# Peptides against a protein of PDB entry 9GMZ, part 173

Target 1, 343 residues: chain A of PDB entry 9GMZ
Amino acid sequence: TGFPLELLTRPATERLAYFENYTVAHPRLKEVYEILMRTIAEPAGASFIFVYGASGVGKTTLRLRVEQKLTELALPKLESDRARVPVVGIEAIAPESRYFNWKEYYTRALITLEEPLIDHKFDYGVRGISRDNFGKINVESKVVAPALRRALENALIHRHPDVFFVDEAQHFGKVASGYKLQDQLDCLKSLANMTGILHCLLGTYELLTFRNLSGQLSRRSVDIHFRRYCADSPEDVQAFKSVLLTFQQHLPLAETPNLVDHWEYFYERTLGCIGTLKDWLKRVLSDALDREATTITLKDLQKRALSVAQCQKMFKEIQEGERQLSETEADVQNLRSALGLGA

## One batch from the design tools (peptide; made by RFdiffusion4, then SolubleMPNN)

Design b2_p19_6_s2 (from b2_p19_6 with A1D E5R A9E A10Q)
Fold by OpenDDE base, seed 5:
Structure b2_p19_6_s2 (fold): chain B 343 residues (1-343), chain A 19 residues (1-19)
Amino acid sequence: as target 1 above (343 residues)
Amino acid sequence: DYAARLAAEQSPAEPLPLP
């Protein structure tokens, strides 16, 4: 089934919004979604989940779908538990300075967690944290990071979300020294331990550095690798072609474009990353709608493609991440063999 | 009502069609 044909008579804004909101359930997304949902339901004493993969693989789409599902599952309970927030998700910001801005992080987390429409409002006991007339949290500039942390800890305990999501979590690692990265992980670990709230960090392969720095986090974390599609795997190539077929059916255009015939070009410029593919098609669709075009051509695709230089840079970052994972898997296998545990 | 807002924002998640 393709897009609703009625969209062809709708404004360009509605047609674009349809495609933006459309999500292809590709095999890797489904696999990671199922693992993540299971891990959130049954953490088995884990305090952290790490979801890592290439930029543009679809981690934000995964997060949003999990947030939606957790909200859906919690809705019947929210009628009786008027203090509960089912899930909280934030994006980590790249620090402008050599230091991660914990004050900004705690402020953003607190603002996101404290829904304006929630009935049970509590006092944080912190001067300079208030609610406006609309119930929105306001944090005065004078409030220091330790006070914001205590406020967030109390809020997380009272709101008891099933998980705390941090997207773009590799930005915790942008600190000039490995020692400061450990301190940040210990800070996050302390927050998870004090609140009892499961934390899920989503990011690039730079999150692997977090895994390697703390042998204590490894005992209390679940690792989820969100893989791209690989051109050397016939199954992955077939899955990638199926995604292209699905997208071409869901582009709200009068004539269905043939994307599948150009699968190699799509692969070359996305590296098997479905988020990168979707963003590319969104840009091309927007251009087509602005021109009132009936379809998308190869020339339209070429105008909005990532440059070869961008793809080469992205591919180098992917190869380094995949190499580090492969080495870790080999080390585990070598350790198992050395322990006399069968393969 | 927070629950009512969340319910209204819940677009029926069409089950991700398997390709």
Scores: peptide ipSAE 0.237, ipTM 0.751, DockQ to the pose 0.093
Fold by OpenDDE base, seed 3:
Structure b2_p19_6_s2 (fold): chain B 343 residues (1-343), chain A 19 residues (1-19)
Amino acid sequence: as target 1 above (343 residues)
Amino acid sequence: DYAARLAAEQSPAEPLPLP
């Protein structure tokens, strides 16, 4: 089934919003979703989950779907537990400065945890953190990072989410010269340990640097690789074509565009990353709606495609990440063989 | 009510159509 045909008579904004909100359940998304949901339900003493994969693979979509499902599962309990927030998700911001801005991170986390409609209000115990008449949190600029951390620890304890999501978590690795990435990791570990809240860090293959730097994280973390589709795999090519077929059916246009016949061009400009594909189609759809076009053409696609130079850069970053993982798998195999554990 | 808001924001979990 395609999009609701009634959308063809609706404003361009509603047609675009439909496509923006539409999610294709592609095999890799489903696989990672099932692993992540199981890991959240049964963390087995893990304090961290690392979800890593290419930029634009769909990590944010994964997060939002897990947040939705955890909320659904928590709803019956939220009627009795008036303090609980089922899940919290934030995006780590790329610092404008050479340093990760912990003040901003803690402030955004606090704002996200504070639901105005929750009846149970607690005192943060920090001067310069208040609630307005609408129950919205206000953080004064004078509040220092250690105080914001204590406030966040208290908020996480009182709200008791099943998981704390941090999207674009590779931005924690943006430390100035002289700061150790390990200190950032130890800060996160301490927050997870002090609150008892499971943390899920989603990011690019740059998150592998976090895995390698802390032998203590490896004991208390679960790793989830969100793979792209590979053109050398017939199964992955079929899955990618099926995603294109689904998207073409869900573009709210009068004439269904033939995306599948152009699958190689879509693959060339997305590297098998479904998020990149969706974002591209969204841009092209927006342009088509602005022109009141009946369909999308190859020329429309070409106007909004990533440049070959951008794709080459992204592909190098992917290849380096995939290489590091393959080397790690080989090292594990070599270690097992050396220990006399069957390969 | 917070629970009521969350319930209203839940898009019906259409089973993710496998393409």
Scores: peptide ipSAE 0.177, ipTM 0.730, DockQ to the pose 0.099
Fold by OpenDDE base, seed 1:
Structure b2_p19_6_s2 (fold): chain B 343 residues (1-343), chain A 19 residues (1-19)
Amino acid sequence: as target 1 above (343 residues)
Amino acid sequence: DYAARLAAEQSPAEPLPLP
């Protein structure tokens, strides 16, 4: 089934919003979703989940879908447990300095966790944290990071979410020294341990540095690799073409564009990353709607494509990440062989 | 209330069409 044909008579803003809100349940997204949902339900003593993959693979879409599902499952209980927040999700900010801004992180986490409409309001025991007349959390600039941490710990314990999501979590690693990176990891470990709340860090392959720096994290973490589609796999090529066909049917245009015939060009400029593909099509759709165009042409696609130089840079970053994972898989195999478990 | 807001924001997640 395609888009609702009535959208063709609707404003361009509504047509664009339809496509923006449309999500394709592509095989890799579904697989990672099922693994993540299962791991959240049964963490088996894990305190961390690492979800890593290429930029634009769809990690934010995955997070949002899991947040929606956890909320849906919690709704019947939220009527009786008025203190509960089912899930909390934040995006880590890129550091403007050599140091990660923990004060900003704790502030954003606290503001996100403390829904204004929650009836069971508690005191954080921190001067300069208050609620306004609408119940919204206000944090005064004078509040120091250790006090914000304590407030967040208390809030996480009181609200007891099933998981704490941190998107763009590679930004924790953007620090000037390895010692500081360890300190950042120890801060996260301590927060998870003190609260008993499962943390899920989503990010690029730079998250692999977090796994490698702490042999203690490896015992208390689950790793989930969100793979791109690979052109050397016939199954992955077929899945990628199927995604193109689905997007083709869900572009709210008078004439259905033929995206599938250009699959190689789409692959070249997305590297098999569905988020990159969706963002590209969104830009092209916006341009088409602004011009009141009946369809999308190859020329329209070319105008909004990533440059070859951008794709080459992104591909090098992907290859390095995939290489590091392959080396880790080889290390596991070498360990199995050394243990006499065979290949 | 919070639960009512969450329920209202949950547009029925149309089953993601399998590609």
Scores: peptide ipSAE 0.100, ipTM 0.706, DockQ to the pose 0.093
Fold by OpenDDE base, seed 2:
Structure b2_p19_6_s2 (fold): chain B 343 residues (1-343), chain A 19 residues (1-19)
Amino acid sequence: as target 1 above (343 residues)
Amino acid sequence: DYAARLAAEQSPAEPLPLP
């Protein structure tokens, strides 16, 4: 099934919004979604889930789909449990300084967690945290990080989400030498332990540095690798072509463009990352709609493609991450072999 | 109502188009 044909008579904004909201259930996304949903339902004593993969693989799309599903599943219970927030998600911001701004992290987490429309309004017991007339949380600049942490701990306990998502979580690692990174992990671990709330960190392969630095987190974490599609795998190539065919059918244009015939060019400029592909097609669709074009051409694709230099840089970052995973797997196999355990 | 807002923001479960 393609896009609703009625969209061809609708404003460009509605046509673009349709494509923006459209999600292809590609095999890797479905697999990771099923693993993540199962792990959230049955954490088996885990306090953390790590979801790692290439930039533009679709981690934010995964998070949003899980948030939607957890919300859907919680809706029947929210009428009886007036304090509950089913899920909370924040994006970690890259620090402008050599130090992670925990004050800003706690503030953003509190603001995101405290839904203005939720009936149950509790007091944080922290001077300088208030609600406006609409129930929106306001945090005064004078409130210190330890007080914000206590407020967040209380909020997480009272709102009891099924999971706390942190997107772009590799930004925790950009700040400091190994010791300061450990301190940040210990802070997150302490927050998870004090609240009993499962934390899911989504990010690039730089998250592997977090996993490797804390042997104790490794024992209380579940790892989920969100892989890209690889051109050396016939199955992955077929899945990537199927994604192109699906997007081709869901571009709200009068004439369906043939994207599949250009699959190698799409692969070259996305490295098998479906998020990168969707963002590219979104830019091209926006340009086509602005021109009232009936279709998109190869020239339109080329105008909005990532440069070869950008793709080469991204590919090096992916190869380094995939190498680190392969080395870790090899080290485990070598350890098992040395212990007389089969592979 | 928070639950009513969440219910309204639930995009109709367009079945994830199977590829």
Scores: peptide ipSAE 0.071, ipTM 0.668, DockQ to the pose 0.096

Design b2_p19_6_s3 (from b2_p19_6 with A1S A10Q)
Fold by OpenDDE base, seed 5:
Structure b2_p19_6_s3 (fold): chain B 343 residues (1-343), chain A 19 residues (1-19)
Amino acid sequence: as target 1 above (343 residues)
Amino acid sequence: SYAAELAAAQSPAEPLPLP
């Protein structure tokens, strides 16, 4: 029902690691997980999956759990196909410059795809791509983006992942002056088409801008909205309280803190985003463990809470994303009505 | 066992029902 009581006698690092690794399969996470797993198993000619939702809703947790599950399911096949990688996941990095760095993206993708433990090491036919003595890929600075792309295309074809994950994919939207966001999408579409590998882009509601720009991607994409919990829904409030109860029982502290009684404060400072909640509790737990505290207090929570100004900014971004989706749903209904299909 | 409980904690767990 709770954490293993033996953890109370363990080092603070082990107690923290327990909570960090602990995942609540809350209703929204479970729903999105099931849809995503089904879509990966049966893409039905889709080349892209878009997973969008608020910052801190739990998209990275979703990705990591899917990667774990796909790896587990592939283990029996990996014995016979030693070249195969079941899944590859990268995080798109916010460019320091005003433009997305494709060279860095391809380099990271290659490094992640070409795990040192893979027996079958390919020569990419690209001068300046090498492996060190540990089998880690090294890319020389002289290697240009088109050569890295070709190397990645070849690697993806040979490794045959069931899906290529790109977390924080809204960073593809950071285009230099004079370039179009469409060109970035066309580049990704070309990579997916050339390799035959399903791409899953996870990100904020800024991914909706990508979705709206490409009517061609709409025919080859599956959209998954990872919703937050809403305080105006009794069911969502109950689910959020149940998550608090679960975290309360899985904080490795001598005295179980009462988180549920403070649910409104937790909601105010997380906007119903479970990732934000978990990260907040991790910070508070770390502070408690450092002090050898028996429990956490409201004052401990307040010290590590997001500021009201941060929450207000995040909430505006959420409201804009939710509005755009609601308008899209209304547009679909209007289109159906105009086509005579009924509501 | 403690090891089994730790391994289970690495798996997604459903939220507890409210009392």
Scores: peptide ipSAE 0.158, ipTM 0.660, DockQ to the pose 0.529
Fold by OpenDDE base, seed 1:
Structure b2_p19_6_s3 (fold): chain B 343 residues (1-343), chain A 19 residues (1-19)
Amino acid sequence: as target 1 above (343 residues)
Amino acid sequence: SYAAELAAAQSPAEPLPLP
């Protein structure tokens, strides 16, 4: 099983788009997907889901697949409830200043929640928020953050999504010292409580700071660790090689490249992160298509690889995150032992 | 059709077993 052979006669743009849209349902992605889908269906009083893992592990791919599935499951209900949106997903933007831009966050959330094709026009009760002739939300520059928040609360209540996704959610934590971080958490907590909408925050291991700051958030949150593949696990190495074999067959090239024989080099430059691997292969495929090449060589791979210095930096960030989780697991074991529950 | 084959091939797939 591979790409459609007719794709070799198609423009380079279609060939690249094929590989871009192709998704390997690798074991870690499938596991996290099933946990996330189950948690969204049965939140059991949770207001937050935290999905954390290495940069490039595939969190955005996970979000997009869950959004797709929730949309598919909602289709029969959307015919009767034209006001409903099944899911909303945004990406949190890194603050350019010492403060998170809540005005930008609320504006992006409103724009994403308000699809132009939604027949049910809702008045947000906020002056300076309008729809254009195409149904697109327009927010006037004079609209202040508290008014945008009220508009978003009303929109979330009216549209009633099953979940609100925030990708790159570690950017909420990139604000100045402890008190300001608590204010950001209280703001998110208040939004979830006022709307009754489950929030899913996806991000790096920096999201663990949010978990540690509020014992009250911990009681109303579900944690999902999206792990990378580890080279010290034979099962993880086998899964990683299987992903390479699958990508090898889905690169729309005349000659199938041998990626599996170079698995150690792929592991060295991706740290077991499948998103990083896919992005690397996309860059290499783009270069090959631009040159009208029949295949990908090791030299082509080397040209687009992350540098050793980049990999070393990323690996230190991963090790720190994995260490913090291991300490938390040890604390749970110590708590269980102290409660007289066997280790 | 090519469109149906393309849509089927782009569906999320489990990794292939190693030989």
Scores: peptide ipSAE 0.220, ipTM 0.874, DockQ to the pose 0.586
Fold by OpenDDE base, seed 2:
Structure b2_p19_6_s3 (fold): chain B 343 residues (1-343), chain A 19 residues (1-19)
Amino acid sequence: as target 1 above (343 residues)
Amino acid sequence: SYAAELAAAQSPAEPLPLP
């Protein structure tokens, strides 16, 4: 149970690509995957799904696996309905200013929705949106954000994806005032309502600010907490060690490194976040392949580790997010007790 | 085939049980 041994005779690029594409279906990823897939299949009148958790917990991996599965499930229908797109996934860009760039957001969404492989050409009804000879969308600089919004609304209605994913969605919240944040939320609500398309926002614990600002969103949203592994839980420690064991068997090196014996060091520098762990191992594997090394050493790990200062900053952000969620759970229990409902 | 082994290995796999 490991990587194909023939990889050892393949180019360094193929060996690295193997590990990059390899995914461990660890317990927290599997749990959140099942909840997310069920919610997409049966949204029960929800317009939004919020997936929040630590940076590097694996939210992008979750998104990509759900996108793959939704595409696989849609294939039989796509043969008969060539206008349909099963899923749309974009990453929200951090604003260069105190304002979110909606023009860029709508442009990226349109480009992602209209891959050249879609035979059915759609007219957006907007001047300055065209396709090149390769079927790629081009948006002229003169096209304003309200026109791009209408184009995206029409495209989403016509293509009817099962879900619209927005990764790094905390970037919607990076606006100078609470009033502007409400306007951003109302813009997203209106897009979901006008299209009838379920939106899934994935982000850090900063996404909780969106949850708290709108009592109307709370009635039409499903919340999914993607937890990290905690060192105070024996079960979480065993799961984290099992992930290390699995990764060490899937590093395409001549000698299998013993990562499990260093689990505490891996935990210290990842905070129990499997995405951070995988990205660290990718960097170290790349360095090892460049040197034609037979294995990975502790010294190789140390060269590519996050600094203690970076880990301390990330840990403070995690603790604040986990605290806010714990307070919300306690408030629900207190409310139930005050209502005479058993805790 | 090597291609089938790669495809199988690239599929999401549950973590190995600790010995």
Scores: peptide ipSAE 0.246, ipTM 0.878, DockQ to the pose 0.574
Fold by OpenDDE base, seed 3:
Structure b2_p19_6_s3 (fold): chain B 343 residues (1-343), chain A 19 residues (1-19)
Amino acid sequence: as target 1 above (343 residues)
Amino acid sequence: SYAAELAAAQSPAEPLPLP
């Protein structure tokens, strides 16, 4: 139980990389993983999955774990079907402008889907899309967004992934008007419908705006709430402490730090978000390794903690998201009660 | 292969029970 002790004799880069690659399968991650895997296997006519939760809750870790598992499950078929990609995952970029860059989105999606290591190379018939000598896709600047969309549609049909992941999907919503957001959602819906590929959008509670604006998406979407751990729940506190215990044993330091005794401080500065916790510990570990320190102290933690002001801002965003969900659940219960259906 | 790289990623470990 713990990190390989041989890491203590290894370079700081290897020690840091070990912790970076280390993942804790905490209860909420397992729950959401199981729901997501089931939904991908049996979408029941859904075209979209929305995974929403606090920033730093672990959505990217969830995505990567699902991508890994879908790939593992597909391996026996991929030997015979060399054109297939089991899963594709991209991160939506925050637009520098007031408008989402669809050209960049389609380019990134196409590049990710057309992995250089895939055996079956295909030409999608778009001028200015080529492969280099290493099989990597190159997209010329002259290629327009509609042409890239057609190339991506053809690529998705040909590669037939079980799911297309879009991480940080709230960036689609950073459009100054609700009308423009609807147009973007209709564009995504059209892409999903034309390709027959299930889309999973992962994002913050800002993604709830997508649910509210598109009554048509709601009929073809599955919602998954990736909750943080709550300090008012004894079970959640126990789970959070267990995660701290696990991390303290997997920090490749000569002396195991006691993180568990500081659980309240960790909770205060992470809001129960395990991704935020991991990123904090990574920064502190990096500093400790740079100093050739034997352990980490509370002072080391404090130096790399989010400020109280940052935590207060993040907490307000969480509370607003949790409130909106609670209101929606109450509305469903009220509707069911009014229909004479049991709760 | 792409599939082999994804498969080689570390599996998540379970949280340890508190004493």
Scores: peptide ipSAE 0.025, ipTM 0.601, DockQ to the pose 0.381

